Peptides against a protein of PDB entry 3OIQ. Designs and how they scored, part 2

Target 1, 212 residues: chain A of PDB entry 3OIQ
Amino acid sequence: KNRIFVSSSKDFEGYPSKAIVPVQFVALLTSIHLTETKCLLGFSNFERRGDQSQEDQYLIKLKFKDRGSERLARITISLLCQYFDIELPDLDSDSGASPTVILRDIHLERLCFSSCKALYVSKHGNYTLFLEDIKPLDLVSVISTISTKSTNSSKHSSSELISECDLNNSLVDIFNNLIEMNRDEKNRFKFVKLIHYDIELKKFVQDQQKVL

## One batch from the design tools (peptide; aimed at target 1 I20 V121)

Design b1_p8_4 (made by RFdiffusion4)
Pose (drawn by RFdiffusion4):
Formats: structure tokens, sequence, C-alpha cells
Structure b1_p8_4 (pose): chain A 183 residues (1-47, 54-90, 99-149, 165-212), chain P 8 residues (1-8)
């Protein structure tokens, strides 16, 4: 195929006014909006706000069920508590870091566009830390994301703090420290 | 079709 890797949501400025373009990006899961009619997943690389809004489209009940199971499994994989109806989660990153490699379809018309979900591969934080420590587009993105997360932690006014993560590991405390030295 | 579905 010819899937185009996007490093930023701003890349979508050069894309056609009407086209179907397979894309791929890496980001943190930041929000979920699940209704009976539609589902939107928000991701961000904190270059610091929501940036990618991925849509799971479904019309009938059969496809709604699949969308619900998909959200359920994604949340369970990240240890996100889910009440299972309109379901809303925000600023998930303030509590949990959820790196994700996502493949999507860019669909545009009249200059407007929507990113539809094709695949989502959650990335284990342990593997993310290891992948950064031992050591392309994926890695560049993982590094940039972690750097921004580091600067957000330094900023006193920003609500993001590693120590406030429900999964603040000793190894996470270690990687962050030894990561600032590079800065 | 898939395209029709996506553009709807």
Amino acid sequence: KNRIFVSSSKDFEGYPSKAIVPVQFVALLTSIHLTETKCLLGFSNFEQEDQYLIKLKFKDRGSERLARITISLLCQYFDIELPDPTVILRDIHLERLCFSSCKALYVSKHGNYTLFLEDIKPLDLVSVISTISTKCDLNNSLVDIFNNLIEMNRDEKNRFKFVKLIHYDIELKKFVQDQQKVL
Amino acid sequence: SLEDYLYE
C-alpha cells in the first residue's frame, strides 16, 4: 500500500479537498466520546491540546456492538475504568499515559475531512520507555511526545504531573529523571 | 459502497 505517516495534525493542510488517503500516526489517547450513534477517540502528541479526533462510524446495532466491544477492550488494555449510554472521558493523560499507534483513513470533501479508524495498536509504556532508552518515524514521534510531556511536567501551571499518574512506577520515576539529563 | 458509506 501507500499509507502516509503524519507527524502532526497540521499535515492535513496539504491534503486533497476530496480524497481518501490512508494515514498513520502515534499519539496518546486523551478522550472518548461514545454515544448510541457515534464514537470519537481523541489523541494528542502535545506539540498541548487535543489534536487528532478519530471516528468509529456505525449505523445499525450490529456495528454498534462492535464499536462498544472495541472501546471496552481498548479501555481494559490501558486499565481504564468503564461504566457498561453516552460515555465521556477527558484528559485521560492526566491519570494514565496511553501511547497508541493508529492507522486511519483520511476522507475529505469540500475541504472538510474526517479521520476514520482502521486500526489501533496500544503501546506498552514499559516498551515505550525501553524503545527510547536503548535507542524511525514511530521512534521520533515517541521521543517528541515524551519531551513535550516532560516540559509540561516542568511547567508549574500545567495540570500534567507524572507523580499524579495512577501508574507512577519506580521505573517511570527513573526514566523521567535520566531523560531530563539529555535536556 | 465503502466510499458512499464513508462520505455519508

Design b1_p8_4_s1 (made by RFdiffusion4, then SolubleMPNN; from b1_p8_4, 5 letters changed)
Fold by OpenDDE base, seed 1:
Formats: structure tokens, C-alpha cells, sequence
Structure b1_p8_4_s1 (fold): chain B 212 residues (1-212), chain A 8 residues (1-8)
């Protein structure tokens, strides 16, 4: 079955009530929830949804049933946090208890762009997204990708590959949403409060603000 | 089961 690119988490409202659908999306990491029994990752593209929180629009579950899957989940979290320079709470509690990690509002300090592959699994109208693969994206490469005008290379490559256009459009949409949030005085998100806010990001945001 | 998979 072909993998479907998802540009909005609202698309899942129209999905079958009983299905398994491979999907892919790009979004910002917003939360990490690791307990003794569950591992969840929250992502968002910050699409406007009325007065509801724009966080965790994509709630992704990692398999967490046995020692092998738990270990894989913990390694995945550690590698993601290392890549994005996210400081994890001291997991070194000498108490033989499995470390609990609860991080929220990650996007307020770091823009953690991620390309996710997941399985949409539904039954009786409820669904769960299960993580299949995750690729962290560096912010410099994201900015470069958006800034380089996608020349419509009319190469009809019939390949099942998610169009470069879909990825680029989603990245642009995320930045546009962040710019709107930054303009809103009531919104806690501000680009200048990002730990990695630099001259390149500043210039990119200023240039995008002129087009909006 | 598929239900155990969803709830797991």
C-alpha cells in the first residue's frame, strides 16, 4: 500500500473507522511522554483550531509492551533529545525505578522539525498513530529548502516517493503559522525566545513576514 | 488482538 502524505491532522477525521493506513507527515516536536507503561510523542504544525491548544495535534505512540520495545523507545527518545539538544531530566535516580520523562511546550525553546512515518490504526471510529520511522531535520536545512525556490522540475518520476512539493509546502505552512503566533501578543511563542535564535533564522523570519 | 494492539 502506498504511504499517504498528511498535511493536516484534521485529515484523520475523514479516514476509515476501521483501517490500517501508512502515513507520513512533517511537524514540530511539542511533547515527550515516557512513563513505566507508555511512550508518546506529540507533534504539531500549529494549524489554527479555534481556541484549542495547538500542541500535540499529532499524538504518536511508540510500541511499549516488552523489554525489547521499551529499550527501543528509550533509545529513540535519547537519540532525538541528543539531536535537538534537549536536556532530559536527570534519569540517574539511583532508585531502580524506570525513569519518567514528561516534557511539554518544546517548541517554545526549540524548533524540532521531524519527518515522521506512522501507521494510522482505527477501530470503532477511534484511531492511534504508531511510529514506524522518524527523521529529525536540522533547522538550517529546513530554511535552505524553503528558500531555494522549488523549480517545478517537470520530471514525471512515477516513483511512489512523497513529492518534494508536499514536504516543502508543509514546512512553509508551519513557518507561516509560527509567524502568526509570534505576532499574537497572547501567544507564548516568540522567535526571540528560542535558544537557537540566530541571524539566519531572524533574517528568514523577516523575509517571510514581508510575504504574509 | 487488534484491540490489544490499539490499547497497548
Amino acid sequence: as target 1 above (212 residues)
Amino acid sequence: SFEEFLLS
Scores: peptide ipSAE 0.023, ipTM 0.640, DockQ to the pose 0.340
OpenDDE base, seeds 2, 3, 4, 5: peptide ipSAE 0.019, 0.021, 0.022, 0.009; ipTM 0.641, 0.653, 0.636, 0.513

Design b1_p8_4_s2 (made by RFdiffusion4, then SolubleMPNN; from b1_p8_4, 4 letters changed)
Fold by OpenDDE base, seed 1:
Structure b1_p8_4_s2 (fold): chain B 212 residues (1-212), chain A 8 residues (1-8)
Amino acid sequence: as target 1 above (212 residues)
Amino acid sequence: SKEEELLE
């Protein structure tokens, strides 16, 4: 089955009430919820949804039903946090209790761009997104990709490659949304409060602000 | 969960 690129989490409102649909999106990691019984990742593109929280627009579930899936989930979280320099609370507490990790508002300190593959699974009008694959994206690479107008329409119409245009458009939309949030005095998000705020990001934001 | 049964 062809994987569908999703540009908005609102697209799921139009999806079938009983289906399994492979999807892909790009978004910022906003939350991590690891307990004894569940593993959830929250993502957002910060699309405006009225006065509602812009966090966790994509709530992604990791399989967590047996020791094998639990181990995979914990390893996935560890690797993501290592890649993004997210400090996890000491998982090594010698107390044989499985460590609980609850992180929220990750985007306030770090821009954690991620390309996610998931299964949309619906039954009775409710849906869950199950993680199939995750690729963390380097911020420098994201900025470079947006800044380089890749006019390289390589004519290879192989139906399986998500359009480079769809990915780039979504990345631009995310930055535009963050710029709007940064301009809003009531919004907690500020680029200057990011731990990794550097000259390159500053310049990129300034250049994008001139076009908006 | 009923949703996990749909993925098996």
Scores: peptide ipSAE 0.035, ipTM 0.738, DockQ to the pose 0.216
OpenDDE base, seeds 2, 3, 4, 5: peptide ipSAE 0.026, 0.026, 0.034, 0.032; ipTM 0.687, 0.694, 0.738, 0.735; seed 3 fails the geometry check

Design b1_p8_4_s3 (made by RFdiffusion4, then SolubleMPNN; from b1_p8_4, 4 letters changed)
Fold by OpenDDE base, seed 1:
Structure b1_p8_4_s3 (fold): chain B 212 residues (1-212), chain A 8 residues (1-8)
Amino acid sequence: as target 1 above (212 residues)
Amino acid sequence: SFEDFLLS
């Protein structure tokens, strides 16, 4: 089955009430919820949804039902946090209790761009997104990708590959949404409060702000 | 079951 690129989490409202659909999206990591019984990742593109929280627009479930899947989930979280320089609370408590990790508002300190593959699974009008694959994206690479004008390579390569155009458009949309949030005095998000705020990001934001 | 998958 062809994988569908999703540009908005609202697209799922129009999806079948009983289906399994492979999907892909790009978004910012906003939350991590690891307990004894569950592993959830929250993502957002910060699409404006009225007065509702813009966090966790994509709630992604990791399989967490047996020792093998639990181990895989914990390794996945560890690798993501290592890649994004997210400090995890000390998992090394010598108390034989499974470590609990609850992180929220990750986007306020770090822009953690991620390309996610998931299974949309619905029954009776409710759905769950199950993680199939995750690729963390480097911020410098994201900025470079947006800044390089995608020359419309009119190569009709009929490859089932998600259009490079769809990915780039979604990345641009995320930055535009973050710029709007940064301009809003009531919004807690500010680019200057990011731990990794540098000259390159500053310049990119300033250049994008002139086009908006 | 499919239900077990949704709840898992």
Scores: peptide ipSAE 0.023, ipTM 0.666, DockQ to the pose 0.360
OpenDDE base, seeds 2, 3, 4, 5: peptide ipSAE 0.021, 0.019, 0.019, 0.021; ipTM 0.656, 0.652, 0.663, 0.661; seed 2 fails the geometry check

Design b1_p8_4_s4 (made by RFdiffusion4, then SolubleMPNN; from b1_p8_4, 5 letters changed)
Fold by OpenDDE base, seed 1:
Structure b1_p8_4_s4 (fold): chain B 212 residues (1-212), chain A 8 residues (1-8)
Amino acid sequence: as target 1 above (212 residues)
Amino acid sequence: SKVDELLS
């Protein structure tokens, strides 16, 4: 079965009411929700959708049904947080209670670019996205990829690979959306408030702002 | 169905 690249979470509005569709997208991690009964990851491309919150446009569920799946979910979250330098509250409370993690608005402090593979599963018009795979992306690598590929649109139609063009276009769109948010005085997102805001990111944003 | 198994 061919995996579909998704550029917008609006694409799911046109999907079948009863289906299993393998999908892939690139987005920023916005939230982590780990409780005793659920494990969810929120992602966003920050596409403008009226006056609604732009976080959690992609709500991804991790399987959390048994001790094995719970362990896998916790390890996945731990590894993601380690990769992105996200501080988890010390889960080592001596109380034998399963650690609860609720993080929101992660994008206000860190740009956590992620390539996600998921299963779109729908029934009766409702859908759930189940995580199949996640690849965290390094911000420096994202910036370099956008900066270098803007020049070589060689239309080599290799048919089977989820087009490197689709990935790059999505990354560009995310940055453009973040630039618009940064310009909006009412928006809480500001590049200068990112913990990892450096000279490279500053220069990249300044250069992109000249093209927009 | 596989859908029901995943959503259960």
Scores: peptide ipSAE 0.170, ipTM 0.878, DockQ to the pose 0.492
OpenDDE base, seeds 2, 3, 4, 5: peptide ipSAE 0.169, 0.040, 0.170, 0.169; ipTM 0.877, 0.753, 0.877, 0.877; seed 3 fails the geometry check

Design b1_p8_5 (made by RFdiffusion4)
Pose (drawn by RFdiffusion4):
Structure b1_p8_5 (pose): chain A 183 residues (1-47, 54-90, 99-149, 165-212), chain P 8 residues (1-8)
Amino acid sequence: KNRIFVSSSKDFEGYPSKAIVPVQFVALLTSIHLTETKCLLGFSNFEQEDQYLIKLKFKDRGSERLARITISLLCQYFDIELPDPTVILRDIHLERLCFSSCKALYVSKHGNYTLFLEDIKPLDLVSVISTISTKCDLNNSLVDIFNNLIEMNRDEKNRFKFVKLIHYDIELKKFVQDQQKVL
Amino acid sequence: ELEEYLYS
C-alpha cells in the first residue's frame, strides 16, 4: 500500500479537498465520546491540546456492538475504568499515559475531512520507555511526545504531572529523571 | 459501496 505517516495534524493542510488517503500517526489517547449514534476518539502528541479526533462510524446495532466492544477492550488494555448510553472521558493523560499507534483513513470533501479508524495498536509504556532508552518515524514521534510531556511537567501551571499518574512507577520516576539530563 | 458509506 501507500499509507502516509503524519507527524502532526497540521499536515492535513496539504491534503486533497476530496480524497481518501490512508494515514498513520502516533499519539496519546486523551478523550472518548461514545454515544448510540457515533464514537470519537481524541489523541494528542502535545506539540498542548487535543489534535486528532478519530471517528468510529456505525449505523445499525450490529456495528454499534462492535464499536462498544472495541472501546471496552481499548479501555481495559489501558486499565481505564468504563461504566457499561452516552460515555465521555476527558484529559485521560492527566491520570494515565496511553501511547497508541493508529492507522486511519483520511476522507475529505468540499475541503472538510474526517479521520476514520482502521486500526489502533496500544503501546505498552514499559516498551515505550525501553524503545527510547536503548535508542524511525514511530520513534521520532515517541520522543517528541515524551519531550513535550516533560516540558508540560516542568510548567507549574500545567495540570499534567507524572507523580499524579495512577500508574506512577518507580521505573517511570527513573526514566523521567534520566531523560531530563538529555535536556 | 465503501466510498458511499464513508461520505455519507

Design b1_p8_5_s1 (made by RFdiffusion4, then SolubleMPNN; from b1_p8_5, 3 letters changed)
Fold by OpenDDE base, seed 4:
Structure b1_p8_5_s1 (fold): chain B 212 residues (1-212), chain A 8 residues (1-8)
Amino acid sequence: as target 1 above (212 residues)
Amino acid sequence: SLEEELLS
């Protein structure tokens, strides 16, 4: 099945009111919402949308309908947080209450780049994005990908329907948006406040700022 | 359907 690469969450405004469409995007993890009844991941590319919150532009639902799907959702969150070094409360608490996790504004402390595969499911004009797959992206790898113009189309990348160009363009757009946010005195996002802010990221941001 | 399973 052809998977559509999505560069903006606005693309969904043009999608059918009754459809199932496999999609893929890259964005920053902004929120985690795990309750007794639902599991949601928020993502954003921080595209400017007027005065609207730039957070949670992609709201992704994890299947949470039975004990098996709930367990899978909890494992997914745990593994994601372990990868990004996000501290979670102990999810295995023997207290029969399912642990609630509500994290917001993750991007203010950590840049959690993620490649997401999802199903767009619409009914009666409303839609939900269901997570199919998530790949966390290493920041060093993201920086290297943007910095190196990939001249080598190796023949073996032909099976992933995502144009390397689409991924690169989206990553560049995210960084450009973050640079604009960093320049805005009213915006809470600052690169220097990131826990993992290092000399490499500093240099990369400075070099990108010269192109903007 | 997959839709019904996902929207349930």
Scores: peptide ipSAE 0.034, ipTM 0.734, DockQ to the pose 0.639
OpenDDE base, seeds 1, 2, 3, 5: peptide ipSAE 0.033, 0.034, 0.034, 0.030; ipTM 0.732, 0.733, 0.723, 0.722; seeds 2, 3 fail the geometry check

Design b1_p8_5_s2 (made by RFdiffusion4, then SolubleMPNN; from b1_p8_5, 5 letters changed)
Fold by OpenDDE base, seed 5:
Structure b1_p8_5_s2 (fold): chain B 212 residues (1-212), chain A 8 residues (1-8)
Amino acid sequence: as target 1 above (212 residues)
Amino acid sequence: SLVEELLE
């Protein structure tokens, strides 16, 4: 089955009530929830959804049923946090208690762009997104990709090529949404409060703001 | 079913 690129989490409202659909999206990591019984990742593109929280628009479940899946989940979280310079409590604490990690509002400090592959699994009108794969995206690479309308369709012939256009459009949409949030005095998000706020990001944001 | 296994 072809993997579907999802540009909005609202797309799932139109999905079948009983299906398994491989999907892919790009979003910002907003939350991490690791407990003894579950592992969840929250993502958002910050699409305006009325008065609802713009966080965790994509709630992704990691398999957490056995020691193997739990280990994989913990490793995944560790690697993501290492990549994004997110401080985690030592997950290897000798205290036989499984470490609990609850992080929220990650986007207020760090832009953690991630390309996610997931399984949409629905039953009786409810759905769960199960993580299949995650690729963290470097912010510099994201900025470069948006700035260079890379018309270089390198025809990598593999049928799994997400349209480079879909990826780019989603990244642009995310930045546009962040710019709107940054302009809103009521919104907590500010680019200047990002730990990794640099001259390159500043220039990029300023240039994008002129077009919006 | 795989759906049931994943949702359990």
Scores: peptide ipSAE 0.061, ipTM 0.813, DockQ to the pose 0.518
OpenDDE base, seeds 1, 2, 3, 4: peptide ipSAE 0.030, 0.058, 0.032, 0.060; ipTM 0.714, 0.807, 0.723, 0.811; seeds 3, 4 fail the geometry check

Design b1_p8_5_s3 (made by RFdiffusion4, then SolubleMPNN; from b1_p8_5, 3 letters changed)
Fold by OpenDDE base, seed 3:
Structure b1_p8_5_s3 (fold): chain B 212 residues (1-212), chain A 8 residues (1-8)
Amino acid sequence: as target 1 above (212 residues)
Amino acid sequence: SLEEFLLS
């Protein structure tokens, strides 16, 4: 089956109650939940959902059933956090207690753009998204991608790749949503509060704000 | 919630 690009987590409301569908999306990492028994990553594109929290619109489960899958999950989290400069407690502590990591509202301090591949698995009207692959995206690269209407359609016709248009549209939508949040005095998100807020991001946001 | 379901 071809991988489906998902622009909104609301799309899953229309998905079959019993299916396995490979999906792909781009979103910001918002939460990490690692316990003794489970590993979840929260992502959001901050699409407006009425009065509901805009965080964790995509809850992605990492397989966490055995020592091998647990190790893979821990490595995945460690690598992501290293990439995004998120400080984690030592996950390899020889103390027989698996460290619990619960991070929320990551987007308030860092814009952690991520391209995710997942399996939508539904049964009895409920669904779970299982992580298949994750690619962290560099913010500079994201800004450049949005700023340059990339005309370079590298026709890599593989049905599993995000179309450049889908990626660009999703990235633009995320930034537009963040700009709206930044303008809202009641919203905790502010670009100036980002740890990595720099002149480049400032300029980009200012330029995007003029178009909105 | 979906979160509760995924965490259960």
Scores: peptide ipSAE 0.026, ipTM 0.658, DockQ to the pose 0.070
OpenDDE base, seeds 1, 2, 4, 5: peptide ipSAE 0.021, 0.022, 0.020, 0.021; ipTM 0.652, 0.660, 0.649, 0.652; seeds 1, 2 fail the geometry check

Design b1_p8_5_s4 (made by RFdiffusion4, then SolubleMPNN; from b1_p8_5, 4 letters changed)
Fold by OpenDDE base, seed 4:
Structure b1_p8_5_s4 (fold): chain B 212 residues (1-212), chain A 8 residues (1-8)
Amino acid sequence: as target 1 above (212 residues)
Amino acid sequence: DLEDFLLS
């Protein structure tokens, strides 16, 4: 089955009530929920949805049924947090108690861009997204990609049918949404409060603000 | 099983 690129989590409202659909999206990591019995990742593109919270627009479940899947989930979380410089308690504590991790509003401190592959699975109109793959994206690389409008579509093999255009458009949309949030005095999100706020990000935001 | 997958 061809993988579908998803630009909005609202697209799932039009999906079949009973289906299995491979999907991919790009979004910011907003939450991590790891307990003894489940692992969930929250993502958002911060699409405006009225007065509703813009966090966790994509709720992604990791398989967590057995020791092997639990270990894989913990390793996945550890690697993501290492990549984004997110401080976690030791997940490998030799103390037989699996640590509980609940992080929210990650985007207020760090922009954690991620390309996610997932399975949309629905039954009776309800759905769950299951993680298949995740690629963290470097912020400098994201900024560079948007700024250069890199027409160099290096057509890497036709099997990754997600056009570089779809990825780039979604990245632009996310930044535009963040700029709107930053302009809103009632919104908690501010670029200047990001731990990694630097001269490059500042310049990029200032240049994007002139186009909007 | 789809149910096992959804309930997992």
Scores: peptide ipSAE 0.029, ipTM 0.699, DockQ to the pose 0.385
OpenDDE base, seeds 1, 2, 3, 5: peptide ipSAE 0.027, 0.026, 0.026, 0.027; ipTM 0.702, 0.697, 0.695, 0.698

Design b1_p8_6 (made by RFdiffusion4)
Pose (drawn by RFdiffusion4):
Structure b1_p8_6 (pose): chain A 183 residues (1-47, 54-90, 99-149, 165-212), chain P 8 residues (1-8)
Amino acid sequence: KNRIFVSSSKDFEGYPSKAIVPVQFVALLTSIHLTETKCLLGFSNFEQEDQYLIKLKFKDRGSERLARITISLLCQYFDIELPDPTVILRDIHLERLCFSSCKALYVSKHGNYTLFLEDIKPLDLVSVISTISTKCDLNNSLVDIFNNLIEMNRDEKNRFKFVKLIHYDIELKKFVQDQQKVL
Amino acid sequence: SLEEYLYE
């Protein structure tokens, strides 16, 4: 195929006013909006706000069920508690870091566009830390994301703090420290 | 069919 890797949501400015373009990006899961009619997943690389809004489209019940199972499994994989109805989660990153490799379809018309979900591969934080420490587009994005997360942690006014993560590991405390030295 | 569906 010819899937185009996007490093930022701003890349979508050069894309056609009407086209179907397979894309791929890496980001943190930040929000979920699940209704009976639609589902939107928000992701961000914190270059610090929501940036990518991925849509799971479904019309009938059969496809709604699949969307619900998909959200359930994604949340379970990240240890996100889910009440299973309109379901809303925000600023997930303040509590949990959820790196995700996502493949999407860019669909535009009249200059407007929507990113539809094709695949989502959650990335283990342990692997993310290891992938950065031992050591392309994926890695560049993982590094940039973690750097921004580091600067957000330094900023006193920003609500993001590693010590406030429900999964604040000793190894996470270690990687963050030895990561600031590079700065 | 897929294109029609996505542009709906």

Design b1_p8_6_s1 (made by RFdiffusion4, then SolubleMPNN; from b1_p8_6 with Y5E Y7L)
Fold by OpenDDE base, seed 1:
Structure b1_p8_6_s1 (fold): chain B 212 residues (1-212), chain A 8 residues (1-8)
Amino acid sequence: as target 1 above (212 residues)
Amino acid sequence: SLEEELLE
């Protein structure tokens, strides 16, 4: 089955009430919820949804049913946090209690761009997104991709082609939404409050603001 | 089913 690129979490409102659909999206990591019984990742592109919360537009479940799946979930979280320089408690701690991690509003401190592959699974109109794969994206690479309008189709094999256009459009949309949030005095998001805010990001944001 | 295993 071909993987569907999803540009908006609203797309799922039109999905079948009973289906399994492989999907892919790009979004910012906004939350991590790891407990003894579940593991969830929240993502958002900060698309305006009226009065609805812009947080956790994509709620992704990791399998967490047995020791093997739990271990895989913990490793996944550890690797993601290591990549994004997110401080976690030691998840391998021999203390018989599995460490609980609850992080929210990650985007207020770090822009954690992620390319996610998931299974959309629906039953009776309710759906769950299950993580299949996650690729953290480097911010410098994201900025470069948007700035160059990369015509370099890396000839990755045709079957896994996220349209480079869909990826780029989603990244642009995310930045545009962040710029709007940054301009809104009521919004908590500010670029200058990011831990990794540097001259390069500042320049990029200033250049993008001129186009909006 | 895989669906039930996933939704549980």
Scores: peptide ipSAE 0.048, ipTM 0.773, DockQ to the pose 0.514
OpenDDE base, seeds 2, 3, 4, 5: peptide ipSAE 0.034, 0.045, 0.044, 0.047; ipTM 0.706, 0.767, 0.764, 0.771

Design b1_p8_6_s2 (made by RFdiffusion4, then SolubleMPNN; from b1_p8_6, 3 letters changed)
Fold by OpenDDE base, seed 5:
Structure b1_p8_6_s2 (fold): chain B 212 residues (1-212), chain A 8 residues (1-8)
Amino acid sequence: as target 1 above (212 residues)
Amino acid sequence: ELEEFLLE
């Protein structure tokens, strides 16, 4: 089955009430919820949804039903947090209790761009997204990819049918939404409050703001 | 809670 690229989490409203659909999207990591019984990742494109919270538009479940899946979930969280320089509470508590991690509003401090592969699983009109794969994206690489629209059709083999266009469009849409949030005085998001706010990101945002 | 749909 071909994997479907998803540009909006609203696309799932049109999905079959009973299906298993492999999907892929690009979004910012907004939340981590690791408890004794579940592991969830929240992602968002910050698409405007009326008065609804712009967080957790993509709520992704990690399998967490046995010691093997729990270990894989914990390793996944640890590797993501290491990549994005997110401080986790010490997972090495000798107390035998699985550490609880509840992080929210991650995007207020760090832009954690992630390419996610998931299974859309629906029953009775409700759905769950199960994580299949996650690739963290480097912010410099994201900025370069958006800025270099037009000239390197590098012939990467025709087997990764994610339209390079779909990825790039989603990344642009995210930045446009973040720029709108940054302009809104009521919005908590501000680029200058990001821990990793540098001259490159500043310049990129200033250049994108001129096009909007 | 988002119900866990078991793959039937």
Scores: peptide ipSAE 0.033, ipTM 0.730, DockQ to the pose 0.118
OpenDDE base, seeds 1, 2, 3, 4: peptide ipSAE 0.029, 0.029, 0.029, 0.029; ipTM 0.713, 0.715, 0.713, 0.714

Design b1_p8_6_s3 (made by RFdiffusion4, then SolubleMPNN; from b1_p8_6, 4 letters changed; failed a check: a repeat of another design)
Amino acid sequence: SLVEELLS

Design b1_p8_6_s4 (made by RFdiffusion4, then SolubleMPNN; from b1_p8_6, 3 letters changed)
Fold by OpenDDE base, seed 2:
Structure b1_p8_6_s4 (fold): chain B 212 residues (1-212), chain A 8 residues (1-8)
Amino acid sequence: as target 1 above (212 residues)
Amino acid sequence: ELEEELLE
């Protein structure tokens, strides 16, 4: 079956009550939940959903049923945190306790753009998204991609990867939503509070704010 | 397998 690109987590409201569907999306990492029994990643596009929290719009489960899947989940979290410079509490507990990691509101300190492949699995109208693959995206590369394509309306049809249009549209939508959140005095999100806030991101945000 | 992990 072909993988479906998902632009909104509302798309799942129209999905079958009993299905397995391979999906793909791009979003910001918002939360990490690793316990003894579960591993969850929260992601968001910050799409407006009324007065509901804009965090964790995509709740992704990592398989965590045996020592092999648990090890893969812990390695996945470690590699993501290393890539995004997320400080994990020292896993060097000399106590043989499994490391517990609970991080929330990651987007308030770091923009962690991620391309995710998942399995939508539904039963009796409830669903779970299982992680199949994750690719962290570099913020400079994201900014460059948005900035260069805003100037080139050239139809390039190329082969078997996500419609490069769907990826770019979702990245633009995320930035537009973050700009709206930054303008809202009630919203906790502010670009100037990001640990990695630099001259390049500042200029990009200022230029996008003139188009919106 | 994946359907059992939906309920946990």
Scores: peptide ipSAE 0.043, ipTM 0.761, DockQ to the pose 0.333
OpenDDE base, seeds 1, 3, 4, 5: peptide ipSAE 0.038, 0.039, 0.038, 0.037; ipTM 0.752, 0.754, 0.752, 0.747

Design b1_p8_7 (made by RFdiffusion4)
Pose (drawn by RFdiffusion4):
Structure b1_p8_7 (pose): chain A 183 residues (1-47, 54-90, 99-149, 165-212), chain P 8 residues (1-8)
Amino acid sequence: KNRIFVSSSKDFEGYPSKAIVPVQFVALLTSIHLTETKCLLGFSNFEQEDQYLIKLKFKDRGSERLARITISLLCQYFDIELPDPTVILRDIHLERLCFSSCKALYVSKHGNYTLFLEDIKPLDLVSVISTISTKCDLNNSLVDIFNNLIEMNRDEKNRFKFVKLIHYDIELKKFVQDQQKVL
Amino acid sequence: SFEEYLYS
């Protein structure tokens, strides 16, 4: 195939006014909006706000069920508590870091566009830390995301704080420290 | 058919 890797949502400015383009990006899961009619997953690389809004489209009940199971499994994988109806989660990163490698289809018309979900591969935080410490586009993005998350933590006004993560590991405390030295 | 579905 010819899937195009995007490093930022701004890349979508050079894309066709009407085309179907397979894309791929890396980001943190930041929000979920699940209704009976549609589902939107928000992701961000904090270059610091929501940036990627991925849509799971379904019309009938059969496909709704699949969408619900998909959200259920994604949330369970990240230890996200889910009440299973309109379901809304925001600023997930303030509580949990959820790195994800996502493949999507860019679909545009009249200059407007929508990113439809093709695949989502959650990335273990432990592997993310290891992948950064021992040591391309994926790694560049993981590094950039973590750097921005570091600067957000330094900023006193920003609500993002590592110590406030429900999963604040000793190893996470360690990687963050030894990561600032590089700065 | 798949394209129609995406654009709908």

